# Peptides against a protein of PDB entry 4PN1: the designs that were tried, part 208

Target 1, 261 residues: chain A of PDB entry 4PN1
Amino acid sequence: KIEMNFLNKPIVPDTTKVISNFLTHYLITEPVEHVEIEAKLGTLIDLETQNRFEFPVMNETILNPEFNLRTRFESDMTASEHKYLNEFLNQAFRDSQKPGRLPFAYKHTKQVDLFYETEDNSRDKIRVSKNQSDNQVLACVKKRRVADLFLYCPNDAFDIRISISDELPVSMPSGNQQPSLTRLKDRVGYVHQEIKIDLTKTTQNDPVYDTTERHELEVEFGNIADLRDRAQKAKDGMEAPLFRRVQLFMDNVRILRREHS

## One batch from the design tools (peptide; made by RFdiffusion4, then SolubleMPNN)

Design b1_p28_8_s1 (from b1_p28_8, 10 letters changed)
Fold by OpenDDE base, seed 1:
Structure b1_p28_8_s1 (fold): chain B 261 residues (1-261), chain A 28 residues (1-28)
Amino acid sequence: as target 1 above (261 residues)
Amino acid sequence: SWLDLVKDDPYYKEINELIKKFLEERKK
């Protein structure tokens, strides 16, 4: 008979514990009311060399936020990489429709984001999102970045930024206000077990750089209420449900960051 | 390019003109 280990019990990876604690802080300890939690694929760039950051580790590593490593995170990829990931996810979607599997949900959206300055000159802008086809308002929010956690992934195509944001629903700007920024988004969304995977192409005009295009992939927790419940249970001494959900999330992220053209 | 797929969309054209106007006003 084969056993899992000498205790014959499941063991939790250290990465799962660290991320779980990070999430618990902003879900329970210092709670963000309208929290968004997502992981973005990208590249940690060394500010001095402008090349990918190099660290003396051989696997996925959570960087300690207490240390200034003089890096920036670029949440972008090439068009070819983005296309490959889209094809990969399309295949995963098809495979999940087979008997005995849990199916993906799929949605393709084209939207326009309009950004407005606030009257108090706050750093946070109001974002109005509209459907491109009929101009229906999808959302009006004020988004604030709360915290980031960076994962250096030397063996994979991408590094990871896990971000916690506060997305506060707000009233529509006055009709007399003009947007300070307009952005077009083409988004393909996949949902599996309440984890959202979005491929987004963004087009923006810039007075200096003309029209710029970005290609992003993000993975988001789709059920915050459930996650908050799990985090509360963890604070109360029952950690297993939270660890399982975080493990699922991270495994999906790990699959995606390994795939490249 | 991705833009080639959307450039003929009437809503895209409208938004593009809005962006151009905004950029012109900002240079002033």
Scores: peptide ipSAE 0.007, ipTM 0.274, DockQ to the pose 0.012
Fold by OpenDDE base, seed 2:
Structure b1_p28_8_s1 (fold): chain B 261 residues (1-261), chain A 28 residues (1-28)
Amino acid sequence: as target 1 above (261 residues)
Amino acid sequence: SWLDLVKDDPYYKEINELIKKFLEERKK
């Protein structure tokens, strides 16, 4: 007979606990009303060297946000890497359609995001999202970045930024306002067990910089209500449901960040 | 902040000291 450990009980990794506590804070303790929670694949760049950040650790490490490590996060990858991940996810999608599996859902969307300055000249811009095909307004929101949690992943192709954002629905900008930024998004979306995985090609047009193209991969919690309920239970002493959901989310992230061309 | 939940953990204290040392070494 074999046992799990000397207590013969499941144990939760520290990574899961830390992330769970981070999420619980912004879901329950200081709740963000219209919360978006996503992980982006990218690279932590050392501002001094302009190379990938280097820290004396040998595995996935959550960086303490209280320390300024003089880094920036680049949420971008090469077209080749993006293509590889797309092919990888396509295969995963196909495999999930087999009997005995939970299937992926798939969606391809093309939208344009128009960013407008606010009347109060706040740093937060109003984003109007429209469908590229018919210019139907999909959303009008003011997005505020609330918090970030960075994972340094020395063994993998990408580092991770987990972000908490507040997406407040707002009224459309006045007709006399011009957008300060235009962004075209070509998004391939995969959903598995209410976890959203988006591959996005972004073309950005702004008056100051040349047109730039970016390739991003993000993983998002697709059911915030459920996550909030789990976080509340955790605050009430039942942590297991939250830990399980966070573990699922992070396992998906871990799978993706290990893949590279 | 949410860090208050873990800041007193001995493991995290050790890591914080390591980070401080690392940062100081980078300044040299």
Scores: peptide ipSAE 0.034, ipTM 0.345, DockQ to the pose 0.694
Fold by OpenDDE base, seed 4:
Structure b1_p28_8_s1 (fold): chain B 261 residues (1-261), chain A 28 residues (1-28)
Amino acid sequence: as target 1 above (261 residues)
Amino acid sequence: SWLDLVKDDPYYKEINELIKKFLEERKK
């Protein structure tokens, strides 16, 4: 008989604890009302070299958000990488439909995002999302980036940014206001155990970003209410449910960031 | 491929046309 360790009890990885605490803060301690929690695959770029940063670590590590490391995060990948991930997820989807497995759900969405300046000239823009097919308004929100947590993953194809955002529903912009930015999104979404995985091709007229078309992969917690409940339980001393959910989330992220053509 | 995945979506063609239009407008 083999035991897990000398206590014969599960041990929680430090990464899981750190992320769980991070999430708990914005779910419970300083709760974001309309919270979105997602991880994006990308690259931590050294601002000096414009190459992927070479942190003095040898494995997945959460960067301390209190430090300005003079890096930027590029949440983009090549078309070939994106295609590879699409094929990978398609295969995973097919495999999950087999008896004995929990199936993926699949959704393809095409939308147009219109960004408007706010009256107060806030950095946060109002985003109106419309369905491409019928021009129906899907959402009108002011998205505020609340916090980021960066994971440097030197052994994988991608680094990770976990973001906490507040998607505040707001009133539609005035009819005379023109959008400052237009974004077209072609998104394929996969959902497994309430974890959402989205492959998105985005075309936009971003005045700052040179690339017109971006390829993104994001992993999102699909059940915020459940996550919040788990976080509350964690605050109340029962951490296991939260840890399990975070572990699931991170394992999915880890699978994806390792894939490359 | 991405195309294989979305080609049968009724809105795939539409979004591609919109993207194309957008790109053309951006060149002006």
Scores: peptide ipSAE 0.000, ipTM 0.257, DockQ to the pose 0.013; fails the geometry check
Fold by OpenDDE base, seed 3:
Structure b1_p28_8_s1 (fold): chain B 261 residues (1-261), chain A 28 residues (1-28)
Amino acid sequence: as target 1 above (261 residues)
Amino acid sequence: SWLDLVKDDPYYKEINELIKKFLEERKK
């Protein structure tokens, strides 16, 4: 007979525990009402060298937010990397349709995002999202970035930013207001076990930005209510459901990172 | 802060000291 360890009980990785605690804080302790929780693939850039940040670790490492590492996060990839991930996810989608598997859901959307300044000159802009085909309004929100958690991944092509955001629904801007910024989004979305994976091509015509087109991959918790419930249970002493959900989320992120290693 | 759960852990403190040392070295 083989046992897992000398206690014969499962052990939770520290990464899972740290992320779970991070999420619990903004779900339960200081709750964000309209919370969005996503991980983006990208690169930690050292502001001094303008190269990828380097740290003396040999595996996935959560960076301590209390330290000013003088870095920025670039949530972008090359067109070829983006295309490869799209093909990879398409194959994963097809495989999941086989008997005995849990299937992916698939959605392709083309969206226009219009950003408006607020009357009070708040830092947060109002975003109006419209369908490109019929100009139907999909959403009107004011998004606030609440917190970030960065993972340095020396063995993979991408680093990770986990972000907590507040997406507050707001009224439409007045008809006489002009958008300060317009973005076109071509988004391919895959959903598996309520984890959403989005590949987004963003086109922006703004001379202030160095690039006209960006390629992003994000992984998002698709069921916030369930996640909040799990976080509450964790606060009440039952941590296993939350740990399992965070582990699932992170495993999906890890799969996507490794494809470009 | 969510870090309150681990900030007093001896291992956490040790790692933080290593981080500080690394950051100082990078400034050279």
Scores: peptide ipSAE 0.036, ipTM 0.261, DockQ to the pose 0.647; fails the geometry check

Design b1_p28_8_s3 (from b1_p28_8, 12 letters changed)
Fold by OpenDDE base, seed 5:
Structure b1_p28_8_s3 (fold): chain B 261 residues (1-261), chain A 28 residues (1-28)
Amino acid sequence: as target 1 above (261 residues)
Amino acid sequence: SWLDQVKDDPYYQEIVKLIEEYLEKRKK
């Protein structure tokens, strides 16, 4: 007979605990009402060297937000990397359709995002998302970045930014207002066990610069209500459900960040 | 898009078919 350990009980990785606490803070302690929680694959860049950040650690490490490490996060990848991940996820989708597996859901969306300045000239912009095919309004939100948690991943192709955002639904801008920025988004979305994995190609026309493209992969908690419930239970002394969900989320992130072309 | 680049790939076509079948099943 094999046991997990000398207590024969599951043990929670420290990373899971830290992230769980981070999430609990913005779900329960200082609750964000319309919270979006996502992890983006990208690169921590050292502002001094403009190269990938280096730290004397040998594995996935959550960076302490109390310290200014003079880094920026680039949530981008090459087209080749993006394509590879798309192929990888396609295969994962295929495999999940087999008997005995939980299937992926799939959605392909093409939308245009229009950004509008707010009347108070706040830093937050109103984003109107429309379907490219029929211009149907999909969403109108004011998105505010609340907090970030960065994971330095020296062994993997990508570093990770976990972000907490507030996506407040707002009324449509006035008809006379012009967008300050327009972005085209081509998004391939995969959903497995309410974890959303999105590959997004963003095209932006800059009046000064040539058309720029960004390739992003993001992993998002698809069921915030459930996550909030789990976080509340954790505050009440039952941490296991939250830990399990965070572990699932992070395992998916870990799978993806290890894949490279 | 990156997806357009693989449209002629037999593997892609297979995946598309699978996706379509899946989506159809969910509608029923």
Scores: peptide ipSAE 0.013, ipTM 0.354, DockQ to the pose 0.010
Fold by OpenDDE base, seed 4:
Formats: structure tokens, C-alpha cells, sequence
Structure b1_p28_8_s3 (fold): chain B 261 residues (1-261), chain A 28 residues (1-28)
């Protein structure tokens, strides 16, 4: 008979614990009401070198947010990488439709995001999202970035940013207000076990990026209520459900992070 | 801060020191 270890008990990876605690904080301890939790694939750029960030670690590493590492995160990839991921996910989708598997759900959306300045000229802009086809308002939110957790992934093509955001529903801007920024989003969405995977092509005039089109891959917790429940249980001493969900999330992220052209 | 939960962990403290040293070396 083989046992798992000398205690014969499951061991939770430290990464899972750290992320779980991070999530629990913003789900339960200092709860964000309209929380969005997503991981983006991208690149940590060292501001000093303008190259990919280098840290003396050999595997996936959560960077300590208490330190200013003088980095920026670029949530972009090449068109070829994005295409490859799309093909990969399409295949995964197809495979998941086979008997004995849990199927992906698939959704393709095209939307326009209109960004408006707030009256107080706060950094948080109001985003009005509309369906490109019929201009139906999909959402009007003020998105506030609450926290980020960065994973440096030296063995993979991408680093990861896990972001906690507050998407506060707000009233529509006044009819006379002009958007400060407009972006077009072409999003292919995959959902598996309530984890959302989105491939997004974004076209906008960006003052920061010199590219007209950005390619992003996002992994998002699709069931926040469930996640919050799990986090609450974790606070109450039952951590396993949260750990399992976080592990699932991260495994999906890891799979995607490893796939590149 | 969510990190308050682990700040007292000796392992965490060791890592912090290592990071600090690294950051100091990077400063130009």
C-alpha cells in the first residue's frame, strides 16, 4: 500500500495557501462587494532593464506585494500566441464534449467599452459596455482595482497577475458626456467548472501602449458567491473547499501559461 | 493586510530578508 506521505494526509501547496489567503482577505475580511477576481497572462517588465523581470527563483513564485520591485505588468501577448491559445482552447472545448467529460461552455461576444471620467476626476473611470451589434448596454460600472498579486513564472512564456477588482454598478453618465476612451473588444469565452477563460482582442487608442490591438487571456472565477462561501468556510477553519477551488483555478492558469506558439 | 496572517512566520521573515537584499543589490 502506498501512502501520500508519512502522515498519509493531503498537503496543500504553499502557493495555494497564499493565494487562498489573498482571496479570503478581499472576500471576507475586507470584503469587496462587487468583486471580480481574475488572472491575466502577461509579462512582468523590469522598469530598470525594460526586459522581462528577472528574479533569482526557478519556479512559479508569488511576488511579495510589500516590495516595490520596480516592475510593470503588461497583460498582452503576440497575435500568434493568442491564436495558438485560441486553437488550444478550441481543441480543449471539443475534447470536453466527449462522453465522460465535463463540457466547456462557449461564448463569443463583441462589445464596445466607453470610458467616462468621473465628476471628481478620480482615477476610476466609469465604463459603459455595450453590445457591438445592437448597442445594448451590458454594464455600467466603476471598476476599482483593489489589489494585485503577481506570479513570476520563469519557466513559462507568461507571468501572471491575479487581480481583485470592485466593479461597482453605477448610473449611466449624462447624455452629454463624451467618452474619454473607447475600446472594442472581441472576446471568446470558455467556461469550465465555473472558471471563465477569455481570449480578448482589444482595439483602442491607448496612450500607454503603442499597439492598436491587444491580445489578452484572462481566467476568472465565474462563481463569486460560491468562492465567497468557500472563503468563509476557510475563515471558520475549513480550508479544504477553498483550497480545492483555488487549486482548480490555478491549474487552469498553469495549463494556459504553458501553452505558447 | 492579508499578509498580516503570515508576517510572524519565521520562514516568511527569512524570505523578506532575502528579497530586501536582492532589491538593494539592484538599486543603481
Amino acid sequence: as target 1 above (261 residues)
Amino acid sequence: SWLDQVKDDPYYQEIVKLIEEYLEKRKK
Scores: peptide ipSAE 0.009, ipTM 0.243, DockQ to the pose 0.595
Fold by OpenDDE base, seed 3:
Structure b1_p28_8_s3 (fold): chain B 261 residues (1-261), chain A 28 residues (1-28)
Amino acid sequence: as target 1 above (261 residues)
Amino acid sequence: SWLDQVKDDPYYQEIVKLIEEYLEKRKK
């Protein structure tokens, strides 16, 4: 007879535990009401060298937020990398439609985001999102970044930023107010087991840098209510449901960050 | 803080020390 260890019980990876605790804090302990939780693929850049950050570790590592590592995070990738990921996800989508699998859902959206200054000169701008085709208002929110957790991934193409945000629904700006920034978004979205994977091409005009295009990939928890319930159970002593969901989320992230053209 | 559960862990403290040493070394 073979046992998995000397206790014959499953062991949770430390990364899963740390991330679970991070999420539980902002779901339960100091709860964010309109919480968005996402992981973005990108690059940790050393501010001193302007190259990718280097740390003396050989595997995925959560960086301690208490230390100033003098880094910035760039959530951009090349067009070729973005295209490769799109093709990869398209294939994954097709494979998931086969009998015996859980299928992906697919959605393609094109929207324009209009950013407005607040009357009180708050740092948080109001974002009005509209459908490009018919100009229908999709959302009007004020988004606040609450917390970030960075994963340095020396063996993969990308590093990861897990972000906690508060998306507060707000009233539309006055009709006479002009947007301070306009951004076009072309988004391809994939959903599997209530985890959202979005490939986004963002185009914006900058008076100094002309037209810029960004390519982003994000992974988001699609069922916050369920996640919050799991986090509450964890606080009550039953951690397994939360650990399982976080593990699923991170496995999807790990698959994606290893792929590149 | 969500880090409170590990702050007093001797293993954590050892890691903190190693990080600090690395940060000093990499300064230019």
Scores: peptide ipSAE 0.068, ipTM 0.421, DockQ to the pose 0.591
Fold by OpenDDE base, seed 1:
Structure b1_p28_8_s3 (fold): chain B 261 residues (1-261), chain A 28 residues (1-28)
Amino acid sequence: as target 1 above (261 residues)
Amino acid sequence: SWLDQVKDDPYYQEIVKLIEEYLEKRKK
């Protein structure tokens, strides 16, 4: 008979603990009311070299936010990479429909995002999202970026940004106000065990750069109420449920960032 | 408008079609 270790008990990876603590802070300690928690695949770029950031580590590493590493995060990927990931997720979807598996849910959405300036000239814009087919209003929110956590992944195709955002529902802007920016989004969404995986193609008209297209992959916690409950239990001394959920989330992220065309 | 030019993306339409076809086959 084999055992897991000399205690014969599960051990929690350090990455899981660090991320769990990060999430607990913005779920419980300084709670964000309308919180969105997502991971984006992308590339950490060194501002000095304009190349991918290089750090003397050999595996996935959470970067300490207290240190300015002079980097920026690019969430874009190539069309070929995006296509490959879509095909990969389609296959995963099909496989999950087999007996004995938990199935993916699938949704395709096409929407138009209209951005409006606020009257108080705040940095945060009001975003009105409409269905592209019938112009039905889907959402009207003011999104604020609260915090970021960056993972440097030297062995994988992508680095990771985990973001905490506040998506505050707000009233529609006045009918006479014109949008400052219009963006088209074509999104293919997959949901497995309440973890959302979105492939998004964004098209934006820029007066200087003409039409720009961006390809993004996002992984999001789909059940914030459950996550907040788990985080509260962790604060109360029962950490296992939170660790399990964070581990699930990160394993999905790890699968995706390893795939490349 | 530029909106009309990008409204119908064949790439995503093909994906939707693939999924719909698969779901229909599973119901039989």
Scores: peptide ipSAE 0.006, ipTM 0.286, DockQ to the pose 0.010

Design b1_p28_8_s4 (from b1_p28_8, 10 letters changed)
Fold by OpenDDE base, seed 1:
Structure b1_p28_8_s4 (fold): chain B 261 residues (1-261), chain A 28 residues (1-28)
Amino acid sequence: as target 1 above (261 residues)
Amino acid sequence: SWLDLVKDDPYYKEIVELIKEYLEKKEE
């Protein structure tokens, strides 16, 4: 008989523990009420060289936020890479429909995001999202970025930013207000075991900037209530449920970041 | 391009007009 290790018990990767602690802080310790937790694929850029950041490590590494590394994160990819990931996820969707598997859910949406300045000139803007097909209002929120955790991935096509945000539902802006920014979004969404994977094409027309197009992939925790429950159990001494959920999330991220055209 | 696929969309056209109006107000 083969055993897993000399204890013959599962062990938790260090990455899982670090991320779990990070999430627990903003779920339980200093809780964000309307929390969104997502990972975006992109590139850590060295501000001095304007090239991809280089660090003397050989594998996936969580960067310590206490160190000022003079980097920026670009959450973008080429159209070719985005297309490849779409095809890859479509195949994964098809395979998941087979007997003995848990199926993906799939949704394709097109929406318009309108950003409005607040009356108090706060840093955060109000975002109104509308469906492009019928102009129906989908959401009206004020989003605040709370924290970021960066993963440097030297062996993969993309680095990772895990972001914690507060998405506060707010009332619609007055009819006399004009948006300061507008975005068109074409989004393909996949959901598997309450983990949401979105491929998004964004077109932005900015009065200050020229029209820009972005291609993004994000992975999001789809059940925050369950995640918060798991985090509370972890604080109470039962860490296994949280570790399992974080491991699932990170494995999905790892699958995606190594795929490229 | 992806933009070419959406440029004739009525809601895209509406957004372009809103941007133009915003720019005009900002310059005043």
Scores: peptide ipSAE 0.000, ipTM 0.240, DockQ to the pose 0.011; fails the geometry check
Fold by OpenDDE base, seed 2:
Structure b1_p28_8_s4 (fold): chain B 261 residues (1-261), chain A 28 residues (1-28)
Amino acid sequence: as target 1 above (261 residues)
Amino acid sequence: SWLDLVKDDPYYKEIVELIKEYLEKKEE
């Protein structure tokens, strides 16, 4: 007879605990009202070498935010990598439609984001999102980055940034204001068990800088209310529901970051 | 803060020192 361990009980990995604690802090302890929680695939760049960051670890590692490692995170990938991931997700979508599986939902959206400076010249810009086809306003928000958690993944194609953001709904900018930045977004979205996976092609029109294109993959918690409830339970001493949801989220992230062309 | 989970590690202090040493060596 085989037991799981000397306690014969399941054990939660440290990564799950750390991320769960990070999320609980901004969901419950110091709650962000309009919270968005997403993981982006990208690359940690060492500012000194301008190459991918190197640290003496051999597996997925959460970087301690108390240390300034002189890095930047580039949430971008090549067109070929993006295409590969799209094909991969398309196959996963098809497979999930089979009997006995939980199906993906799929959505393709095209939108334009207009960024406006605030009257008080704060760093936070107002983002107006419109449907690209009919210019219908989808959202008008002021997004504030609250916190980041970086995962260095030396064995995988991508590193990970988990971000906590506050998306505050605000009134539309005055008609006399011009956008400081315009972004066209072509987004293919997949949803599985309320986890959103978005492949986004972004064309940025900056009045100062040349037009740039970016290819991004984002994984987002699709049900914040449920996540907040789980976090509250965790604060109350029942951690298992939160751990399970975080584990699911991270497993999806881990699958994606291992795939590359 | 949420970092309390990490700070409760009995080897946290040692780990912090190792990281500091590594960073210092990298700068030299």
Scores: peptide ipSAE 0.052, ipTM 0.326, DockQ to the pose 0.590
Fold by OpenDDE base, seed 5:
Structure b1_p28_8_s4 (fold): chain B 261 residues (1-261), chain A 28 residues (1-28)
Amino acid sequence: as target 1 above (261 residues)
Amino acid sequence: SWLDLVKDDPYYKEIVELIKEYLEKKEE
């Protein structure tokens, strides 16, 4: 018989613990009411070189937010990379439909996002999302970035930004107000065990610059209520459920960030 | 909403048909 280790018990990776604590803070300790928690694939860029930053580490590493590392995060990838990931996820979707597996859910959405300035805080914008086909309003929210956690992944194609956001539902902007920015989004969404994986193509028209297209991949917790419950249990001394959920989330992220054409 | 399967999506339908074809071939 083979045992897991000398205790014959599961061990929790340190990364899982750190992320779990990070999430617990914004779920329980200083709770964000309408929290969105997502990981984006991208690249940590050295502000001085404008190239991918090189940290003196050899594996996945959570960066300490207390240190200014003079980096920025680029949440974009090439069209070819995006296409490859799409194909990869399509295959994963197909495979999950087989007997004995938990199936993916699938959603394809094309929407337009209209951003409006707010009087109270110039940094926070109201986002109105509409369906491209019929212009039906899908959502109207004021999104505020609360916190970020960055993972440097030297062995993989992408680095990771985990973001905590507050998406406050708000009333529609005044009818006479014009959007400051308009974005078209083509989103392909895959859901597995309530973890959402979204491939998004964003098109933006700039009056000064040519039309730009961005390609993003996001992994999001699809059941915040459950996650909050798990976090509360963790605060109460039972950490295992939270760790398991975070581990699942991170494993999905790890799978995706390794994929490249 | 993202948790719901969009059964009427043409792309999804295409995938489903491919899966069906695959499964049928495997069972034969």
Scores: peptide ipSAE 0.007, ipTM 0.240, DockQ to the pose 0.011
Fold by OpenDDE base, seed 4:
Structure b1_p28_8_s4 (fold): chain B 261 residues (1-261), chain A 28 residues (1-28)
Amino acid sequence: as target 1 above (261 residues)
Amino acid sequence: SWLDLVKDDPYYKEIVELIKEYLEKKEE
């Protein structure tokens, strides 16, 4: 017989616990009503050097948000990296269609995001999303970033930002109001076991980025209701379902961040 | 077929074209 450990019980990695607790806080403890939870691939940049920050760790590490590390997160990658990931995901999609596998779902969307200033001059802008083809309004929201959790990944091409946002539905801006920013989004979405993986090409004039095009990969929990239920169970002492879901999510993230041309 | 859709994904094609443009600019 082979046992898992001297207790012969599964043990949960600390990373999973930390992330699970982070999620539980904003799902249950201080619940965000219209919560979006996503992980973005990118780079932790040292504000002083403008290079990737070099933390004194040797593996995937959740950074303590209580410490100001003087970093910024750049949620971008090169076009070649983005292409590689697209090819990789396409292959994964194809492979998942084989008998005995759980298939990916696939969706390609093109939308225009129009950003409007709020009357109260709040930092949060109203985003109106429209379908590029017919200008149908898809959503009108005020997205508020609630919290971030950063993972430094020294062994991989990308670092990770897990973000919790509140996508509050709001009324459409007045017809006389002009958008302050227009963003084109070309998104390829892959869904596997209710985890969404999106490759997004964004075109805009960005004051932060030198290029008008941004290439992003994001992984999102596709079933928030289920996640919330799992979080509630965790809060009630049954943590396993949440841990399993978080582990699945993070494993997908880990797969993606390891893929590099 | 779905295979055809994946192979001929317009998004993929757009990325390829973007890369081509980038490479062309570097050669200048």
Scores: peptide ipSAE 0.000, ipTM 0.268, DockQ to the pose 0.014

